Peptides against a protein of PDB entry 3ESW. Designs and how they scored, part 241

Target 1, 322 residues: chain A of PDB entry 3ESW
Amino acid sequence: NNIDFDSIAKMLLIKYKDFILSKFKKAAPVENIRFQNLVHTNQFAQGVLGQSQHLCTVYDNPSWHSIVLETLDLDLIYKNVDKEFAKDGHAEGENIYTDYLVKELLRYFKQDFFKWCNKPDCNHCGQNTSENMTPLGSQGPNGEESKFNCGTVEIYKCNRCGNITRFPRYNDPIKLLETRKGRCGEWCNLFTLILKSFGLDVRYVWNREDHVWCEYFSNFLNRWVHVDSCEQSFDQPYIYSINWNKKMSYCIAFGKDGVVDVSKRYILQNELPRDQIKEEDLKFLCQFITKRLRYSLNDDEIYQLACRDEQEQIELIRGKTQ

## One batch from the design tools (peptide; made by RFdiffusion4, then SolubleMPNN)

Design b2_p27_6_s3 (from b2_p27_6, 17 letters changed)
Fold by OpenDDE base, seed 4:
Structure b2_p27_6_s3 (fold): chain B 322 residues (1-322), chain A 27 residues (1-27)
Amino acid sequence: as target 1 above (322 residues)
Amino acid sequence: MEKIDKELIEKIKKELKELYEKLEKLK
């Protein structure tokens, strides 16, 4: 009996698609209760939820994308991308072009556009005066600073002129296009918006141990790629655990289409206790938020994203982060 | 039929064939 493997495979695909789609149906009452109880009783879960409410949606702003694209030196960026792309002998229209774009954006952002700010320069003494700055502490924003989603202002006194310099920690990425300075938070915030402005699939990765970075979905590599604007790093998820010997407990990725525990990608050694939430509860939380973010998507979009999620989970289990 | 569906069909087809061949050897 000639087994029609093609027919069986098609039937299995249909059943598989239906099964996948069934997971993304509206949450059952029991799941809603579990979710509510979890976010009410677990501070870490509440924090993840709170971050998801902001980070998953804030960067999907077309007006911001336009402002970004108008602010960047696109001619320089594309010139450099085209140059490196051509140098490596790739044909026009290959999906790999976006990887070159992200690499150039990393270069451009770190070298030409944005500045690291350990301490601000003195507003009176001018550039390269940060060495003369003594921290006095932090305070709330003034009336002007508050317009740009500023939660905290670091206050510095110049040892040379005695003047006070304010370093507002702006969370408005459009304000960061003007200020062009910050620490990992400001870097990642603005760089996430920059990548989104090019129409890329981007996630914001929060590490509990005071660092943040991005992930970009490479259509060429067909996976999420580590992207750190501070480090000008592309596809180097190991830099924190291995190169920095950083101890970490949680890395959570926030994107428009989901929230994912990506700790396995980045925590390769020196794992800190994961004691903030039960693993099953964290998995449930991320899945529940992801499900909510996808409620407006059609079955084909849901299926495509679910296939991407499955591939990522397989990658994370296999430790095949290159 | 999306590219993913085609790739998945081919994967499933291959796996089914391999499973069948294994089952036949056990007979």
Scores: peptide ipSAE 0.020, ipTM 0.475, DockQ to the pose 0.650; fails the geometry check
Fold by OpenDDE base, seed 1:
Structure b2_p27_6_s3 (fold): chain B 322 residues (1-322), chain A 27 residues (1-27)
Amino acid sequence: as target 1 above (322 residues)
Amino acid sequence: MEKIDKELIEKIKKELKELYEKLEKLK
């Protein structure tokens, strides 16, 4: 009897799809109780939830996307993308073009658009005066600064003229389009919005040890790609653990379609104790939040995202960027 | 049928065939 392997494979695929979809059904009462208890009893879990409520949705703002696209030099960007794409002679289609776009956006953002600010210049003495600035501490925002989601203002005194310069730490990415300066937080915040404004699948990666970056889903590479605007880095997840010899405990990625522990991608050595939450509880938390973010999606969308999730989990387990 | 489904079907088909061949050798 010739076994119809094609028929069997199709039947298994149907059962597999049903199984995958079953995981994304509405949470059972027991899961809701577990979730509520976890976020109530574990501060790290509460922090992850709080971040997810902001970072997973804030960048999905069409008005912000329009403002970004109107602010950037799109002609320069696309000219450079086209130029680099043409050099490589790739007949490889539209998917690889997006990788070139992200690489150019990294270049443009770091070289032409945004500035790193350790210390501000003195408002009175002008440009290149940051060396004369002494930190006095931080304070709350004034009435004007408060309009732009500012939680903290760093205060500096000029050693030359004695005047005070304020460096507000704005969280409004639209204000950052104007100020065009900051540290890793401001860089990642605005750059995440920029990537989103081009219609890309982007995640914000939070590292517990005071760094933040992005991931972009490359349709060409068919995986999540490390993107750090501060470093002009594309697909270099090793830079923190290897190049910087940074010690890290947690890296959590926040996107519109889910929350994922991506620590295994970035923590390659010098791992700090993961003592903030039980591994099982963190896995549950990320899955639960992801499930909630997908409640409005159809079965096909859920299945596609679940396939992507599975591929990522395989990658993270194997420790191989494919 | 989506590209992923086709690739997965071919993978499953290959794995099933290999399993069947192994089982037949044990008979």
Scores: peptide ipSAE 0.027, ipTM 0.596, DockQ to the pose 0.659; fails the geometry check
Fold by OpenDDE base, seed 5:
Structure b2_p27_6_s3 (fold): chain B 322 residues (1-322), chain A 27 residues (1-27)
Amino acid sequence: as target 1 above (322 residues)
Amino acid sequence: MEKIDKELIEKIKKELKELYEKLEKLK
């Protein structure tokens, strides 16, 4: 009897889809209670929730996307992308064009657009005066700085002229399009918005040990790709653990469609104790937040995202066995 | 049928065939 493997495969696919969709149904009362208790009793869980409420949705602003696209030199960017794509890209398919775009955006952002700021230049003495700046501490924003979601202002005194220079740490990425300077926080914030403005699937990655970066979902590579605007880095998740010898405990990715523990991608050696939350509770928390973010999606969207999630989990497991 | 469903069906078919061949060798 010729086994109809095609019919069996179709039946299995239907059952698998039904199973996946069942996971994204409304949370059971017990899950809601567990979630509420976890975020009320665990400070780390509360922090992850708080970050998710901001980072998962803030970049989905069409008005901001328009402002970004109007601010960037799109002619230069696309000219450079087209030039690189014309060399080899046609043989590998159209999806590789987006990888070239992200690589050019990394180049453009670091080389042409944004500046690293260890210390600000003196407002009175002008450019290249940061060496003369002494930190006096930090304070709250003034009335003008407060308009741009500023939580902290670093205060510096010029050793040459004695004047005070303020370095506001703006969280408004539109203000960062004007100021064009900052540290890892400002870099990652604005660069996340830039990538989103091109219609890309992007996650903001928070590391507990005071670093932040992005992930981009490459349709060409069919996976999440490490993207660090500060380092002009594409697909180099090892740079922190290996090149910097950085000790890390948690890396959490925040996107519109979910929250994911991506620690396994970046923590390759020198792992710090993961003592802030139980592993089962962190897994539950990320899944619960992800479920809430997907609540308004249709069955096809839920299924596609769930397939992507499973592929990522397989990747993260296999990476530890190599 | 979406492209992903076709690819997944072909993968499942391959895996089912391989499993069947393994089971037949155990008989």
Scores: peptide ipSAE 0.029, ipTM 0.591, DockQ to the pose 0.595
Fold by OpenDDE base, seed 3:
Structure b2_p27_6_s3 (fold): chain B 322 residues (1-322), chain A 27 residues (1-27)
Amino acid sequence: as target 1 above (322 residues)
Amino acid sequence: MEKIDKELIEKIKKELKELYEKLEKLK
C-alpha cells in the first residue's frame, strides 16, 4: 500500500495550523490576571509594557513615512543601491535588493544625513565648538521644546563665550529630521522610522544597559538581522558583547507584531545577572503582549508570524544564524 | 499555498518518508 505521504503531510499541516491558531485566541481570564499582577508587581514588566505601548505602534504612521521619504535623497540612495546590486549580477534574486537598501541607508544615514552629538556646538560660536562646552546639568523642556516630545534638556555652557546652549533630547522623530543630531536614542529612533518608511519589517531593540538599535527582517536571509545606525552595522550582533566587551542583561525587541526577548542574539559573553524578573514571567509577558498585538490579524497572518517566531526561537536556541 | 506551507509540507514529507523507511527496516 503506497502511503500517500503528501496527503498525510497536508493533514498534519492543517492540524499544526489549527494548533498554532489556538494559541493566539483571546487570552483566558487566568492569563489576564497573571498579566495584570505581573505588571503591577514587577517594575521591569511595567517598563516592558510601557515601552511596547509606544515602540510597537509609533513608527506605523503613514504621514511620517511620507515626510521621511520627502526628506531623504532617494535618488542618491537608489543610485547607490542599484550600483551595489548590479555588481552581484542579480544572482541572489530580488530579495537581496532589500539588504543592499538597508546597507545603503546605514551608509547614507551615518555619512551624509545624521550627526553624533556627544555635546552640542555652541549656538553663538558655531560649528565644531562642542569641545568648548561644559555640562551644567539637565532640566525640563521649555514651551517650544515640549512640542516635540522632549522629556529632558541638557544644558551646556560655552567656555569661550560663556553663553548657554540647550540640547533638548527630542523623542519626536520628525523633529530629528530637522535637527539631524543626537546620541544612540535619537539615531535609533529616527533610523527605525526611516526603515519603516521603506515598508520594511523593523523592530526597535532596547538594551537595559543604555543602548538601542534595530532589527530588520531580511527576506533574503529569512531572519531578523541586527542593524545599528550608530555603527553603520549590518548583521553584526556580536559587536556589543565581543568588540565592545559590553556587559548586558536584557535585550528586548519591540515591533508592530510582537515583543521578543532577543538577549541570546546579543549577549554572547559578560552576561549580567538577569534578576529583574523571573525568566518564565518575562517569557509570559512577551508572549502575552505579542498575542495582544496580533488580535486584529487574520488566521493566515497569525500563522505566518508564528512560523517566523518559531524559526527565530530555533535560531536563538542554536546560536547559529541560519 | 504560501511559500512556508510548501516548505513545511516538503519537510514533513521527507520526515515521514524517513520514518516509514525506518519502520520498514524494523519489520
Scores: peptide ipSAE 0.023, ipTM 0.455, DockQ to the pose 0.615

Design b2_p27_7_s1 (from b2_p27_7, 7 letters changed)
Fold by OpenDDE base, seed 5:
Structure b2_p27_7_s1 (fold): chain B 322 residues (1-322), chain A 27 residues (1-27)
Amino acid sequence: as target 1 above (322 residues)
Amino acid sequence: MEEEEKKIEELKEKIKEAIEKAKEQKE
């Protein structure tokens, strides 16, 4: 009896596809109850949900993408990408071009476009006067600042002229195209939008220990790639744990197609206690939010994303064993 | 989740058993 291995393999693939698709059907009543109870009783879960409601959708704005592309020096960017691709990329295939694009965007953003702002310059004394600025504290936005999704304004006094300078912490990434300065939050916010404007698959990574960065899905590498605009870093997930010796507890990635605990990619040593939520509840929460984000997708899209999810989980498990 | 994990494990075991039986029939 020649076991038709091809027929069995096809049948198994069909059953596997059906099984995967069944996971993305409407949540059972029990799952909805569990979710509601979790977000009502656990502050960390509520925070993750709140972040997902913003970060998973805010960057999917075609009008913003157009404004970004009109603001960037695209001629310079593509000239540099083409130049680097012509040296090394032809041997690796067309899919590597996007990796060169992301690397150039990192260079362009840090070197030519955006600035780090620890303290603002004095509005009266002009450029290179930040050394003379003393922090007085923070306050709410004024009427003009409130137009640009500003929750907090840092207040500084100039030691030279005595004038007050305001540093509004804008959350509107379009306003950041004008101001072109900030800290990790402003950098990551605008850079996430920039990557999305090129049609890339991007996630916003939130670290509980006051840092944020991106992940980009490389078609060449066939995986999620660490991207930090502040550091001009591509595929260096170890920089926080190893180079900075940073202690961390949670890294959560937020994208249009899902919410994923990516802590295993970045927390390589000096792990802080993961005491904010039970591991099972966090896994459930991320899966539940991901399921909701995928409700409008077709069966083929759901299946492809589920395959990517499984590959990522395998990668995250293997990375701890090296 | 526990019931689905159990079903996956049961399926993995059945596949493993089927592969082992198929190997035994080729020797």
Scores: peptide ipSAE 0.005, ipTM 0.306, DockQ to the pose 0.199
Fold by OpenDDE base, seed 4:
Structure b2_p27_7_s1 (fold): chain B 322 residues (1-322), chain A 27 residues (1-27)
Amino acid sequence: as target 1 above (322 residues)
Amino acid sequence: MEEEEKKIEELKEKIKEAIEKAKEQKE
């Protein structure tokens, strides 16, 4: 009996697809109960849910994408991308062009576009006066600042002129296109929007230990790639644990198609206690939110994303960035 | 959940084996 291995393989692939799709069907009542109990009883779970409700959707705004693209020096960006792409030739295929684009956007953003703001310059004394600024604390936004999703305003006094300078911590990324300054939060927020504006698959990565960065899905590398706008870093997930010797407990990635615990990508040493939630509950939570984010997708989209998820999980377990 | 994950792993292995055998027959 000639075992038709091709027929068996096709049948197994169909069954596998059906099985994968079955995982993304509407949540069972027991899963809903588990989810509700988890988010009501666990503060970390509630925090992850709250972040997902914002970060997974906020950057999918076509009007914002247009404003970003109109604001950036696209001629300079593409000129530089084309120049770097031409050096390596076309041997690696067209998909590598996007990696060059992300690398140039990292360069452009850090060097030409955005500024790190430890302290603001004095509004009265002008540029390069931040050294004269003394923090007085933080307060709520005024009527103008509140228009731009500002939760906190840092207040500084100039030691030279005595005037007060406000540093509003804007969460509106469009306002950040105007202000052109911030810390890791503002950097990551605006840079996430920038990457999304180029039609890229991007996730916002939240680290519990007060850092944030991006991941970009490289079609060339066929994986999620670490991207830190503050560091002008591409594909260097080790920089925090190894280079900075940073202690970390959780890294959670938030994207339009899912929420993923990416801690294994970034926490390579000096792991802090993961005591905020049970590992099983965190896995469940991320999967449950991901499932909800995919409810409107068709079976082919769900299957493709599930294949991507599986590849990522294998990568995270093996510790090999392939 | 664990039983489903185990069934998935078993299915993946079977698919992999079937694909490998199908490739070997085409060579």
Scores: peptide ipSAE 0.007, ipTM 0.374, DockQ to the pose 0.676
Fold by OpenDDE base, seed 2:
Structure b2_p27_7_s1 (fold): chain B 322 residues (1-322), chain A 27 residues (1-27)
Amino acid sequence: as target 1 above (322 residues)
Amino acid sequence: MEEEEKKIEELKEKIKEAIEKAKEQKE
């Protein structure tokens, strides 16, 4: 009996597709109960859910993308990308151009566009006066600051002139296009929007130990790539654990199509106790949120994303990017 | 997948221990 391997392969592919699609059907009542109980009883789960409700959708705003593209020096950016691509990119294929674009955006953002703000300059004394600034604490936003999704304002007193300088921690990335300064939160927030404005697949990565960065899906590398705007870093997931010797417990990636525990990509050493949630409950939570984010997608989109998810899980298990 | 995951976690721990030992030898 000549086993028709082609027929078997086709049948297996169909069954596999159906199996994958079945995972993304509406949640069973028992899963909804489990989810509700988890987010009501576990603070970490509630935090992940709350972040997903914002971070998974906020950057998918076409009006914001237009404002970003109108604000950036696109001529400079593309000139630099074309220059680097012309050196070696043609040999690697057209898909590598996007990697050059992300690398240039990292350069442009850090060198030309945005500034790190540990302490603000004195509004009265002018530039390079941050050394004279003493923190007085934090307060709520005023009426003007509150228009730009500001939860906290850091207050500083100038030791030279005695005036107060406010450093509002804006969460509105459009306001950050104007202010062009901040810490890791403001950097990652605006840079995530910038990458999204170029039509890229981007995730926001939250680390429990007070850092945040991006991931970009490289079509050339066919994987999620670490991107840190603060560090001008591309594909260096080891920098936190190895270079900084940072202790970490959780890294969670938030994208329009899913929420993924990416801790295995970044936590290479000095792992802190993962005691905030049971591993099974975290896995369930991320899968449940991801499933909800995909409810409006068609079967082909769901299948393509599921294939990406599988490859990422294999990568995270195998440590291939380490 | 679970057995492969376990083997890989064991490998990660071994690599981690090796890195820590290598740091202790440089101090």
Scores: peptide ipSAE 0.000, ipTM 0.248, DockQ to the pose 0.022
Fold by OpenDDE base, seed 3:
Structure b2_p27_7_s1 (fold): chain B 322 residues (1-322), chain A 27 residues (1-27)
Amino acid sequence: as target 1 above (322 residues)
Amino acid sequence: MEEEEKKIEELKEKIKEAIEKAKEQKE
């Protein structure tokens, strides 16, 4: 009795695909009611929904991608990528090239392109005068600043000349290509757009404890990879909990294809109370938003993404990067 | 792990085993 193992394998694959696809069917009326009640009654859920409406789609702008690629020194970037790839990358196959690209973009962005701004330089005294700046508080944007999605402007007085310097907190990443300065928010915002402009699969990670970073899906590593532009960090998810000894409660990743609680990747110690939402409700919320983001995808796309999701969930449970 | 995740892992392992056995029969 020759067991037709090929037939069994095909049957199991069909059943598995059908099972996975069943999770992405149109939401039942009861799920819609649960979702609506959750976002109306829970402030954290409302915040996650609000962020998803922006972060999951804003970076999928071809016009912005063109502006980014026109602004960056692509010749320098690719020269450096090719140089590093030529050393070790050929032995590991073509898929590793994107990892070298992301590592060079991290270097280029931090070293050559963007600047950390704890306090602005004095507009009157010029460069390297931030030490002379005293914070006076924050105010709303003026008419010019409002053109670039600015919600808040930090106000500083120069102790040397007495003049006022404005530091607008721009949310328009195209304006950040001009200003080339900011804190973690501006860094992550523009760097997320930069990575997306190279056609990479990227998520924006929001941490409740006032930090933000990226994740990149490496085809070489076949997983989501931690990327922090402020730290020039690639695949170091432990830096916050271990190196910084940072206390954290929630890390939520926002991408075009889904919203995922990635807290288990980054919160390795010093966990703060997760008291903002029930765990089951957060899981439901992320799954529900993810399902909505995939409504226009075909069965094969849904299946491929769902396979990635399951692999990620296994990784997060095991605490091991595969 | 939720019961569903366990079922998925078990199914993946069964598929992998079936594919490996099918390859061995072609060699």
Scores: peptide ipSAE 0.009, ipTM 0.372, DockQ to the pose 0.463

